# Ledger of designs, part 13: peptides against a protein of PDB entry 6FRK

Target 1, 411 residues: chain A of PDB entry 6FRK
Amino acid sequence: NEEVLNAMLKEVCTALLEADVNIKLVKQLRENVKSAIDLEEMASGLNKRKMIQHAVFKELVKLVDPGVKAWTPTKGKQNVIMFVGLQGSGKTTTCSKLAYYYQRKGWKTCLICADTFRAGAFDQLKQNATKARIPFYGSYTEMDPVIIASEGVEKFKNENFEIIIVDTSGRHKQEDSLFEEMLQVANAIQPDNIVYVMDASIGQACEAQAKAFKDKVDVASVIVTKLDGHAKGGGALSAVAATKSPIIFIGTGEHIDDFEPFKTQPFISKLLGMGDIEGLIDKVNELKLDDNEALIEKLKHGQFTLRDMYEQFQNIMKMGPFSQILGMIPGFGTDFMSKGNEQESMARLKKLMTIMDSMNDQELDSTDGAKVFSKQPGRIQRVARGSGVSTRDVQELLTQYTKFAQMVKKM

## One batch from the design tools (peptide; made by RFdiffusion4, then SolubleMPNN)

Design b1_p9_1_s4 (from b1_p9_1, 6 letters changed)
Fold by OpenDDE base, seed 5:
Structure b1_p9_1_s4 (fold): chain B 411 residues (1-411), chain A 9 residues (1-9)
Amino acid sequence: as target 1 above (411 residues)
Amino acid sequence: GLFDLLLKL
């Protein structure tokens, strides 16, 4: 029993390391999970698999929770938000995304470019701000970021702006001059919140980078970017651990609306490759699609048919942006999006639906559709011929369905 | 992936 548990925990640790979770956090999680299971196994005689999954999930939730309440802007006040982070972290793009998020919520929002180091930083910010109709400030001639930040903050305070976002210089390496400049800007403008922007794709470097920023400035919030790419998000745990600051938002693409409030449960579910079923349910409920209650009840009962998957694909095709929805579906995450644009992803869904259009009601309404096809292989050949696809394409669909149906049974 | 691992668990 202990050897089996240790083997299972070794596999979990390997997958967490492959998800860019820091080696120290993985070791601590292993010890905490082992201790939690040893206590629960004594109490419940439950399936060891479910206990390990629950213990891993619970300890990952604790690693994402710094025990500190996220800062929130005060309505009718002037809230200064300073952004810090490395060059290429998506910091400047994230400033525009956050400004647009608050503007859409009815906040009087503006942007300040205090990045004097990067050639064209102000032009890029100006382009993004102008497209989003966000007021902006910066200079083409002033080289001191303290002067630009101070003048911009004063200007927008006098104009009664509620959200004043300051973008700072990012460098390619941790340079002492960058941290001194960043501290001088922070001291001059006295921000209500300092946001560290982290690229999820930097893997094991997340801890050392997040720590270097926290050791120089009072980071109070984290934003994780590039979660649409190959990044599994494990580096986010390192940023929370190093900064002791909550993740407030995530960047999920290149568009200005590819930005969402951080939710702990969906994020851990996605990190575990469990998809974001809660967020899918929330988005499906936001659309007020008439058939949603029946689907949610089926999902709660661990029932998932090929018809339920087809109806979900129809709903997904009605929902935009498609990238955000696919990334919430188990097994359609980063690997499905990494190979194509939104149009290619739509074409793949439409192909899967065309395969399902060639299925009969017995196949579609079976609580184990994959088993219906496995028992009678002639069904695969019929469906393949009816939809004009290979038998392999039908088997790939059934493999995806099986992954979803197994997941829904575990909910 | 970690899900395929949690499924193998």
Scores: peptide ipSAE 0.011, ipTM 0.500, DockQ to the pose 0.023
Fold by OpenDDE base, seed 4:
Structure b1_p9_1_s4 (fold): chain B 411 residues (1-411), chain A 9 residues (1-9)
Amino acid sequence: as target 1 above (411 residues)
Amino acid sequence: GLFDLLLKL
């Protein structure tokens, strides 16, 4: 049993290293998981894999929790948020994303460009801010970032702005001159929060980079950028460990709406490749859809049927315009509309439901619906004929169902 | 996530 445990832990450690988790954190996780697993409970016939997965998940949740409550802006007050980070971290883009996030929530939000080092920094911020209808401040002539930041903060305080975001210079290297400039800006504007912006794609360099910023500036929050489908985000754990500061938001793409509040559970689930079923459940609950409890309970048991998928399609259709749902989901607003209008997306869902309407209760209620169809291929032809679709369309539906049902079974 | 699956449907 100990050899099997050590083999499984070695696979988990390898997968975490391939997810850009720092080698020291992976080693500590391995020791903590090994100490948390009762070998006697593993002998009692519990699913050893689920027990190890749960222990790994629990210890990863602890690694993302710095034990410090995240700073949150106070409504009706002036909240100054200073951004720090290297050039290419997505700092300037993230300032605009955060400003847009608060603006959409009804906060009076503004942007200040205190980046005097990068040519065109102010033009870029102005372009992003104008496109999002966010008020902005900066200078083409003032070269001192302290003056720009101070004047901009004073201006927007006097205009009763609630969220005042200050973008600072980012350099390609950790230079003492950059840290001195950041400290001078921080001392002048007295920010309520200092946000370190980190690129998730820098892997093992995340620890050293995050530490260098924390050692020079009172970083209180972290934002992790470039959490697209390729960046597994393991560097985020290194940033939390080095800064002792919570991740408050994540950037998930290039669009201004590719930005979401950080949630520990969904992030760890995604990092482990378990999918964002919990974030889906949260989104479904935020949307006040009926019968969520019964679905959540089935998902917790690793059960997902074609009927459960059909009920989810009905729920999505009951939510009204898919554009409103997509506009509420970071990253889906513009590119999904470019691949099909809302009517086409609804027509696709209706087509899938029409295919499922031609299925029988044995097919719909099977916890292995794909296996029911694979064992009796004549079912695919029956369903295809009944729904007026190709056998390929039914196979595509079953392939998608199988991918989801496999994800649910891994929980 | 399931949503990416639903969008690939």
Scores: peptide ipSAE 0.007, ipTM 0.417, DockQ to the pose 0.037
Fold by OpenDDE base, seed 2:
Structure b1_p9_1_s4 (fold): chain B 411 residues (1-411), chain A 9 residues (1-9)
Amino acid sequence: as target 1 above (411 residues)
Amino acid sequence: GLFDLLLKL
């Protein structure tokens, strides 16, 4: 039993390392999972696999929880939010995304560009802010970020702004001088929250970078960017562990709307390649598609058929941004998306729908469609012939459906 | 993905 557990944990550890989870955290998770698994309960004939999966999921959730409540702005007060992070982390873009998020929620929001180091930083911020109709402050002539930040914060305090976001310089080569500058800015403006912005695509470097910032500046919140890319998100665990600070938001693309509040359970589900059914439901609800209420009600009751999956694919086909939505579907993880452009992803969905078009109502409307096919393998061969695909393609569809249906039953 | 691995375990 211990050898089987150790083999299973080795495979889980390998996959977590491949997901950019820091080696120290993977080791800690392995030890914590071993300690959380009652070997006596594993002896009692319980599904050892389910226990290990649950233990791994639970320990990953704990690694994302720093045990510290996230700072939240107070309505009707002046809330100063200072951004810190490396150049290329998406910090400036994230300042605009956060400002836009609060503006859309009815907060009086503004932006300050205290990045004097990067040529065109103020022009970039001004362009983003102007497009979003967000008030901004900065200078073309002032070189001291402390002066710019102080003047901008004072200005927007006097104008009764509720959310005052300060973007700072990001440097790659002069870490000490950057940290001194950030401390001087923080001391001058006395921010209510310091947000560290981290690029998820830096993989194993996430821990060292997040630690370097936390050791110099009182980081209280983390925002993780570039989760739409090749980054599997494991770096986020490293940021939380190093900063001891909660992830408050994630950046999920290049658009100003590609920004969402961090949710622990959906994030770990995505990291595991389980998908984000909650976020899919939320996104489907936001789109106000007339047929959504019936689907959502079925999903809430843990009911999911091949027809419900077909209808979801039709809805996804209407929505346009396939890359984000497919990444939310269990079994359509990064490997399904990373291999093709949006057109190829659409072609894959159309192929799956064509397979389902060759299914009968008994197969489509079964609450256990996979069991209908497993009991009568001749159905797989019929559907494969009817849709012009391999029996393997039908089995892969049924495997994806089964993963999704198992998740819906756990909601 | 990791879930497929967890599902092969």
Scores: peptide ipSAE 0.011, ipTM 0.503, DockQ to the pose 0.022
Fold by OpenDDE base, seed 3:
Structure b1_p9_1_s4 (fold): chain B 411 residues (1-411), chain A 9 residues (1-9)
Amino acid sequence: as target 1 above (411 residues)
Amino acid sequence: GLFDLLLKL
């Protein structure tokens, strides 16, 4: 039993390293999983696989929890939020996303551009702020970021803004001059929260980067960006471990709406390749599309039909950006996206819908659609012929449906 | 994915 457990843990450790999880965290997780598994309970005929899966999931949840409560803004106060991070981390875009998030919740929000180093930083912030109707401050002539940040914070405090976001300069690498500038800005404006923005696509470099920022500035919150790309998200664990600070939001794409509050359970489920049904439900509810309430109630009751999947695909096709929503569906994750652009992914969903258009109401409305087809294999051939696809394509659809329906039954 | 690996173990 111990040899089998060690072999299984070796494969899990390899997969976590391939997911950009730091080697120290993988070693710690391995030892914590070993200590959490009772080998005697494993001998009693419990599903050994489920126990190991649960132990791995539980230890990953602990690695994303810094044990500190996330900072939250106080209503009716002036909350100053300073952003720090490297150039190309998505920091400036994330400032605009956070401002828009609070604005949509009825907070009086503003943006300050204290990036004097990057040519066009203020124009980029101004463009994003104007599109979102967010008030902004910055200078084309002032070169001291401390002056710009101080004047902008004072202005917006006097105008009774509740959320005052300060974007700072990034650099291409960790430079002492950047850290001194960040400390001078932080000392001048006295922020209520310092947010470190990290690009998830840098993989194994996440630990060293996050540590370098935490060793120089009092990072209290983390935002992880570019989780829509090839980034497996394992670098987020490294950021939490290094900063000892909670992830408060994630950036899921390039649009201003590609921004969500961080949820630990959905994030670990996605990292494991389980999908994110909770985030899909939240995103569907935020869009207030027709019939969303009926679908959400069915999902809460663990009911999921091929028709419910079809309706969900119709809703997904009404949503942009399409790539992110697919990555939230169990079994439609990275493998569905990795082979094509957004248009190819949409064409694949449209193909799946065309297969379902050749199904009858008994097949679509069955609470166990896969069992209907398994009992009568002639149905697969009928649907394949009706939709102009292979019997394999219909079996792949039914396999995806089964994976999703099994996950909904566990909610 | 990692979950499919955990399901094959």
Scores: peptide ipSAE 0.010, ipTM 0.487, DockQ to the pose 0.021

Design b1_p9_2_s1 (from b1_p9_2, 5 letters changed)
Fold by OpenDDE base, seed 4:
Structure b1_p9_2_s1 (fold): chain B 411 residues (1-411), chain A 9 residues (1-9)
Amino acid sequence: as target 1 above (411 residues)
Amino acid sequence: TLEELLKKL
């Protein structure tokens, strides 16, 4: 019924507004979703919720796609990347993260500090660059950012650097003087890419901010920062809409490695709270683990067994140091990456696998493993005795499995 | 979240 559709769309619109999605984009999405939903197909007994979720997902994917190909650096060329954005956007930190990303990929990368306005900007950049072993340029005496940027770019071009990142001054507010300075720097260094850095936590202000930068400088790429904790990232949609530029990377914390290439599907899945199963699958595929296709097909069908979970734990254990895997998983902060926590996390995974080793094929291969154990509580006691663990440990595993299986069934 | 799941695992 149209009333049920309108009620569900109202809940989705509320959730998107609470995720910092711009009110105009939410209204447009609502109308696009209504136009994409065939009411006759909804009458045929298809899961109305899944159909609406799929329509919403598809329209959000379109809102993140600016219809333009992202700029990518050319290997063996000198690629000048200029950063622009407000103070507190994470711009300076993001310059270091991007430099470190390319350096780890085997690019000859350097940093230039053309922020003459902020006291200690060069010291901060120098500290970050030195820790990451990234070559840097800047001045303690030159006050013209155009001179610093030009000299630094020329120096690193002459030294055959492939990635030359220029950090510019930020302001707390949009000021004409800032935009004039950015334009003068851009004209002097002729960057191959201008990256706008945006804080995801500014919510509804993202559109106006992103537009103000795009109207003054030729922003070609967006990086969204502070996608850790409470920032749902809905402001990213506003940045893409305002700049007509792709998101190329996201910042997911304060560490230099809390930085990843932007992936549309995982980002939208996370924004909707569907879980980052696609991003996990993409990361698992990037690691060239065996049997990924069979897992992807099972997940697409909403099938997930205790055996499938066991195979995933085996895959995680095969991926090498759990710290490298966890550092790739968004939201596992570096405190979880302490050598003590890695061994503890591996020991915990091994404990869970040992519990599953005491399960039978009927328990492991059930599409509703939790229901098999709930119908026959004696199974929990058998598994607990067989694995040398408490019945509580087995119940905790089954609770985790149930949450995962429910997430997979919602896909 | 997948994160909360993996922290619980």
Scores: peptide ipSAE 0.000, ipTM 0.318, DockQ to the pose 0.083
Fold by OpenDDE base, seed 2:
Structure b1_p9_2_s1 (fold): chain B 411 residues (1-411), chain A 9 residues (1-9)
Amino acid sequence: as target 1 above (411 residues)
Amino acid sequence: TLEELLKKL
């Protein structure tokens, strides 16, 4: 009934607000979800929960899609990318991350420091660029960011650089002088792309900040930073809505390689605590473990067994830095990660594997392992006794497996 | 958390 729908939507709305999704977007989502849900289909005894979850997911995907194709650099051309954003947004770090990303992809990439406002900005950029072996330009003496940006862009154009990244001054506040300076730089260098860098941790301020930048400069792309395990992803929705610009990358940590292309579906899945299976698959593919091809092929075919999950846990245990990989697994949400060091995360994986070691081949190789256990509850008690765990621990594992297998079936 | 709420949903 409509009351149950309204109650569930109220809980979803509360969760999204707690995830720093803007109140206007949450209201719009609620209305769109209500309009997308056929009340007649809900009356037919369809799993109301699944339908609402799917509708919420679909509308969140739409909120992250600005309907504008992301700008992409052209190979063999000179692509000027200007960065804008507040101080502390991670802008300068993100310039280095993006430069390193393109360099690793075989692009001739360089960095320009047009931040004359912050003392030591050029020294910081130089240190980061030197560590990454990225060519850089800047000045210790020139105070006009327009001159530095123009000279740097000209230099690197003449040297046939393909990716020319210009870092600009940030301010602590939305000051008119900052926006004027950014506009002057943009007018002088005529960037092919203007990237707004936003800190996800600023919560409800994301909309107002993103809007203030978009109203002053032609932001064409967004990069969201500080999307590490405690970051609320809801600010990203606000940034897209305010800028009408796609998120192109996300920063997921402090390291130069804690940077990934933005994927809408994985991001929303992660925001919803569903996990990032695509990112897990991509990460597993990058690691070229010989045993992974067969598993990836099964995942592509929407087949996922408890054995396949066990093998994935073994692979994850071989790969190291558990913090990133576990947070990509459905049901290993932020709470699983936030409470434990890497050793505790390993111990939890080992516990799950020990539960699975007490399963038989029929249970492990079933394409619906949860259904095998649901049909014969005595199996749960057997596995619990065999692994020295509670029946609840086995049920939690089966719940995680079911979530994972449902996502794999949607891939 | 959003996850906990979605688990309750």
Scores: peptide ipSAE 0.009, ipTM 0.470, DockQ to the pose 0.020
Fold by OpenDDE base, seed 5:
Parts: C-alpha cells; structure tokens; sequence
Structure b1_p9_2_s1 (fold): chain B 411 residues (1-411), chain A 9 residues (1-9)
C-alpha cells in the first residue's frame, strides 16, 4: 500500500540525508521515485524492496549525470587545465594525481603552481612533482598568480607539453579576493578545462560552495576527493547539480595512484552501501580473465561461495594496485585499508587465502558457507589448525564472507 | 548508515 511505500521512502530519504545528499535533491528524488514506481507492479508480489532500491538507484544515476559530455584532452595539442577549489579540498594533491595519471598514459604532462597565498604551496607541489618525475613551474618571489600562470603556460606551450595543469590558491569561503584572482588567472591563460575540486567530507556545504565557484568561473569538470574517509559521497550530487558539470575523477586516498576515472554505477552502488560490485565486475572484465562470465552469472543469480571469494582474491592479486580494488569489496572498505600500506593489505589477503586453502570442497562450494561452519564448529578449529591461524581469524573471514554473500543476494 | 537503513528496509 501507499503507506508502506511512503514509510520506505522516508527511510531512504533519511539515509540519503545522512549520506550528505542535499535536502532539495532528496526531496526531488523522493517525488521522482514516487512517480517512477508503478503501484500495480508492487501489487504483483515483486520484491517491493528491490523495486524501490532500483528506482532510487536509477534516480541517483540521473542526478550524477549532468547530460553533458566530459571534456577530454586532445592528443598533439596543448591542453591547459586550471584547478579551482577551497583550501583543504585536496586540490594541490589532485593536480599531481591527474598529472601522474596522464603521464602514465604517455602524455607529456607538466604542473604550474599559481598558489602565492599559501606558504610552502610551491615546495609541496615541487616535492610531489619531483617524486613523480613531472616537470613543474612556479616562483618563490613572484606574488601575482596571473604572472606565474601566464609565464608557466607560455613556457610549457613553447616546450610542446600536451597537458598543462595550473594549480590556484585555495582560500577560505568568504574571500571575494580569491574569486577575482581565479577569474584574472582564467582570463589570462584561457584554460581548455576548469576543474572544481571538492572534498566529499564537507557535507551539506557542497552545493553552496560549488555554486559560488560556478558563478565566478566556467567550471566544466568536477573531481571529488577524500572518498577513502568517512565521507559518504552524497556531496558529489550537490556539486554536479550546482556546476552542471560531470565528475571526471575521484580521489580515494593520499597516494599519487589513489586516483581513478569516475564511474557512475559503482559510485551510486557504494553510496547506497551496495558496495562497488559493478565496478569490481567491470575491472575484472577489463582483465579478460576467462572465468569472469561464470562468476558474473553467479553474482546475478545471488549465488556467492567461499570459492567465488577465493577466485576474486586471486583476481585482485593479479590486478596490482590493491587500494582501488579492496575499497570496492563490501567489508574490505576504508576500515580494511585505514591502517596499512598496499603491502599490508596484500599480506592480509594472502592470509585469508591461506585460511581458505585449508577448507574442503563442501565448505568452499556451499552457497551458505557461514551456515556450514556454524552448524559444525569443529570445522572452524580444523581450518584454524590447518592454516596456522586462530579460530578468531577464521570467524572474521566467515563474517566478511557473510557480509559479501548477503550483498550479492540483494543484487 | 545508508547500508543499515537499507538493511532495516
């Protein structure tokens, strides 16, 4: 009945507000979801929960799509990319991440520090650029960011650089002088793309900040940072709505490689606490691993075994950069990565695989592996002895498996 | 969390 739908939508709206989604967008989404739900299909005994979840997912996908094609650099041209954003947004770090991303793709990339306001901005950029072997420009003596940006852009154009990234001053929310300085820099260098960098952790302030930047400069792209923290990412919807610009990349950590192209479906899945199973499937498919079709088919049928989890860990170990992949697995998110480097995360996966190597085929191939172990606790003790681990370590693995298998059953 | 709310749904 309409009352049950309204109760479920109220809970979804509360969840989206708790995920830092703007209150206006949540209201619009509620109305759009109500209009998209056929009450007759709900009467037919379809899982009302799955139908509402699908309708919410579909409307969130529309909210992150501005209906405009993302700007892409042209090969063999000098592409000037200007970065704008608040102090502490991760803007300077993101400039280095984007430069490194294009450099790894074989683009001739450089960095310009036009941040004259922050003491040590140029030293920080120089340190990051030097570590990544990226050419850089800036000044210790010039205080006009227009001069630095213009000279740096001219220098790197003359040297036939293809990607010229300009970092600007990030000031506090209320300085009109910042916005005039950004406009003067934009007018002087005539950038091919202006990227707004937003911290995902600023919550309900995202809309007003993103709007203030868009009202002063022609923002054409958004990058969302700090998605490795407690930030639920709902502020990204507010940035897209305010700037009318696509999210092009996300920052998922402090490392220079903790940076990936934005994918809509995985991001919304993660925002909804569904995990990044689609992005995991996509990354797994990009690797052309022969067993992927069978696994995708099992996942679509809501089947997930300890063997399927073991095969996924083997695939993850083949993919290399663990930070991006572990954060996609339900229950292996920020809490799994927060304490360790990539090597510690790899050692932890190897430990989990060693525990599974001590399991039998009945345990590995069960569609409810946790129930097999709960019915016969002696299995936990056998596996713990076989793998040289505690019974607690086996229980933690089974808890992670159960969380993942419950998510797969909800897909 | 949204996950906990979606679990209560």
Amino acid sequence: as target 1 above (411 residues)
Amino acid sequence: TLEELLKKL
Scores: peptide ipSAE 0.014, ipTM 0.509, DockQ to the pose 0.018
Fold by OpenDDE base, seed 3:
Structure b1_p9_2_s1 (fold): chain B 411 residues (1-411), chain A 9 residues (1-9)
Amino acid sequence: as target 1 above (411 residues)
Amino acid sequence: TLEELLKKL
C-alpha cells in the first residue's frame, strides 16, 4: 500500500512539475499529502484514487491561500492602487481591465500612466482608457515618473475619484534602477495597495521574479495574466508563496472583459484539468444572456441534462472569446483547445451539437443521460448513424456529459 | 495531462 501510494505521488509530482509548479512546493505538497492520507482508510476499500485526488486538491488550495485577507477599496474614499511588474507581464492592459471592472461596478475610476521608459506607453493607456470611457492622466514631456504619479494622484484626489490606478514602468529584466524607481513612486503617492502583475507563461521563473519584487517593494496583491495561453497556472502558486499576498484577479485573454475576480476552488480545478463551473456560471451571468437564468437555477439544484449541455453550447457559441469558455467546461480541458485554433474548437463543438440533434427528448431530458444509453446500447448506434459519426464519438460525448453532471451534483 | 495522470492513478 505504501509502495502504491509512493508510485501515485510520483506521477502527481511529475504532472505538477509539468504544470510549472515549483520543485520545492511539489516536494512539500508530496510530504503534506502523504501525511494527510490515512493508509488504514485506504486499505478498507475506499476509492484510493478519489482520496489522493482530494488530498492533492486540498493541499493545492492551501498553497494558493497566503492566510492574508485581500485588500478591498473603501466606498466614498480615495483608493490609490499602484501596479508593479516586468515589461510584457500584461501590467498596462491589466490596469485598464481593473479600471473597467470598477467602473462597471459604479466606482468613479481613473488611470495614471507613470511609465516614462517605454515609448508609446501613454498612447497605449490613452487608447484603452478612451475605448472604455475611463479618465486618464500622463505626460509626453515629463521624464520623472514620481512627478507624473504625484501630479496625477493629486489631480484625481481633488476631483473626488474613488479608484486611482497608477501604472509604472516595466523593464525586460530585474534591474536595481527599476526597483529604486518603484520605491520612489510608492513613497511619493503612498498607495493603499501595491499590485504585482505576473505573466503565467514564464513557468519556473515565477518564484524568482515574484520574490525579487517582494524583497524590494511592499507587494500586497497579485494579478496573474495570460492564463488563456499554454501556461498551466502553476506559476501562480509560486507567486503566492514568494509574495505571501493573495491573487485578487486573473487575466484570461486580450479583451478588456477577459478579467475576473480570483476564486481559489475554480482555479485549482482548472489547474487539475477538472474545469471551472463557477467561473463559467459567473461569466454566463456577466453576459446577461436572457436564457441563462433557467440554466443557472438548474445548476444550483444539481440538475444537468444533455439538453442543458446543448443550450450551454449554444450560449458559448454566442460568447466572443470561445477558447476561454471551453477551458472552463469540465472534460473539455486544455486538450480540447491545445490541438487546434478557435475555429477547430468551434467545429468540434458543432460536431457535439450535431450528435445531440440526433438524440430524442427522452435522451436529452434525462437527468442521467449516460445511464439511458448504457442500458440500451442500440441508442448509441442510432445516434451515431443519425449524426454521421462513429459510436466512439457518441461515447466520448456521453463521457464528457457524465463528468460535467457529476460536478454539478457536487455544487 | 494532470487529469490523465489522475486517471491512471
Scores: peptide ipSAE 0.008, ipTM 0.460, DockQ to the pose 0.020

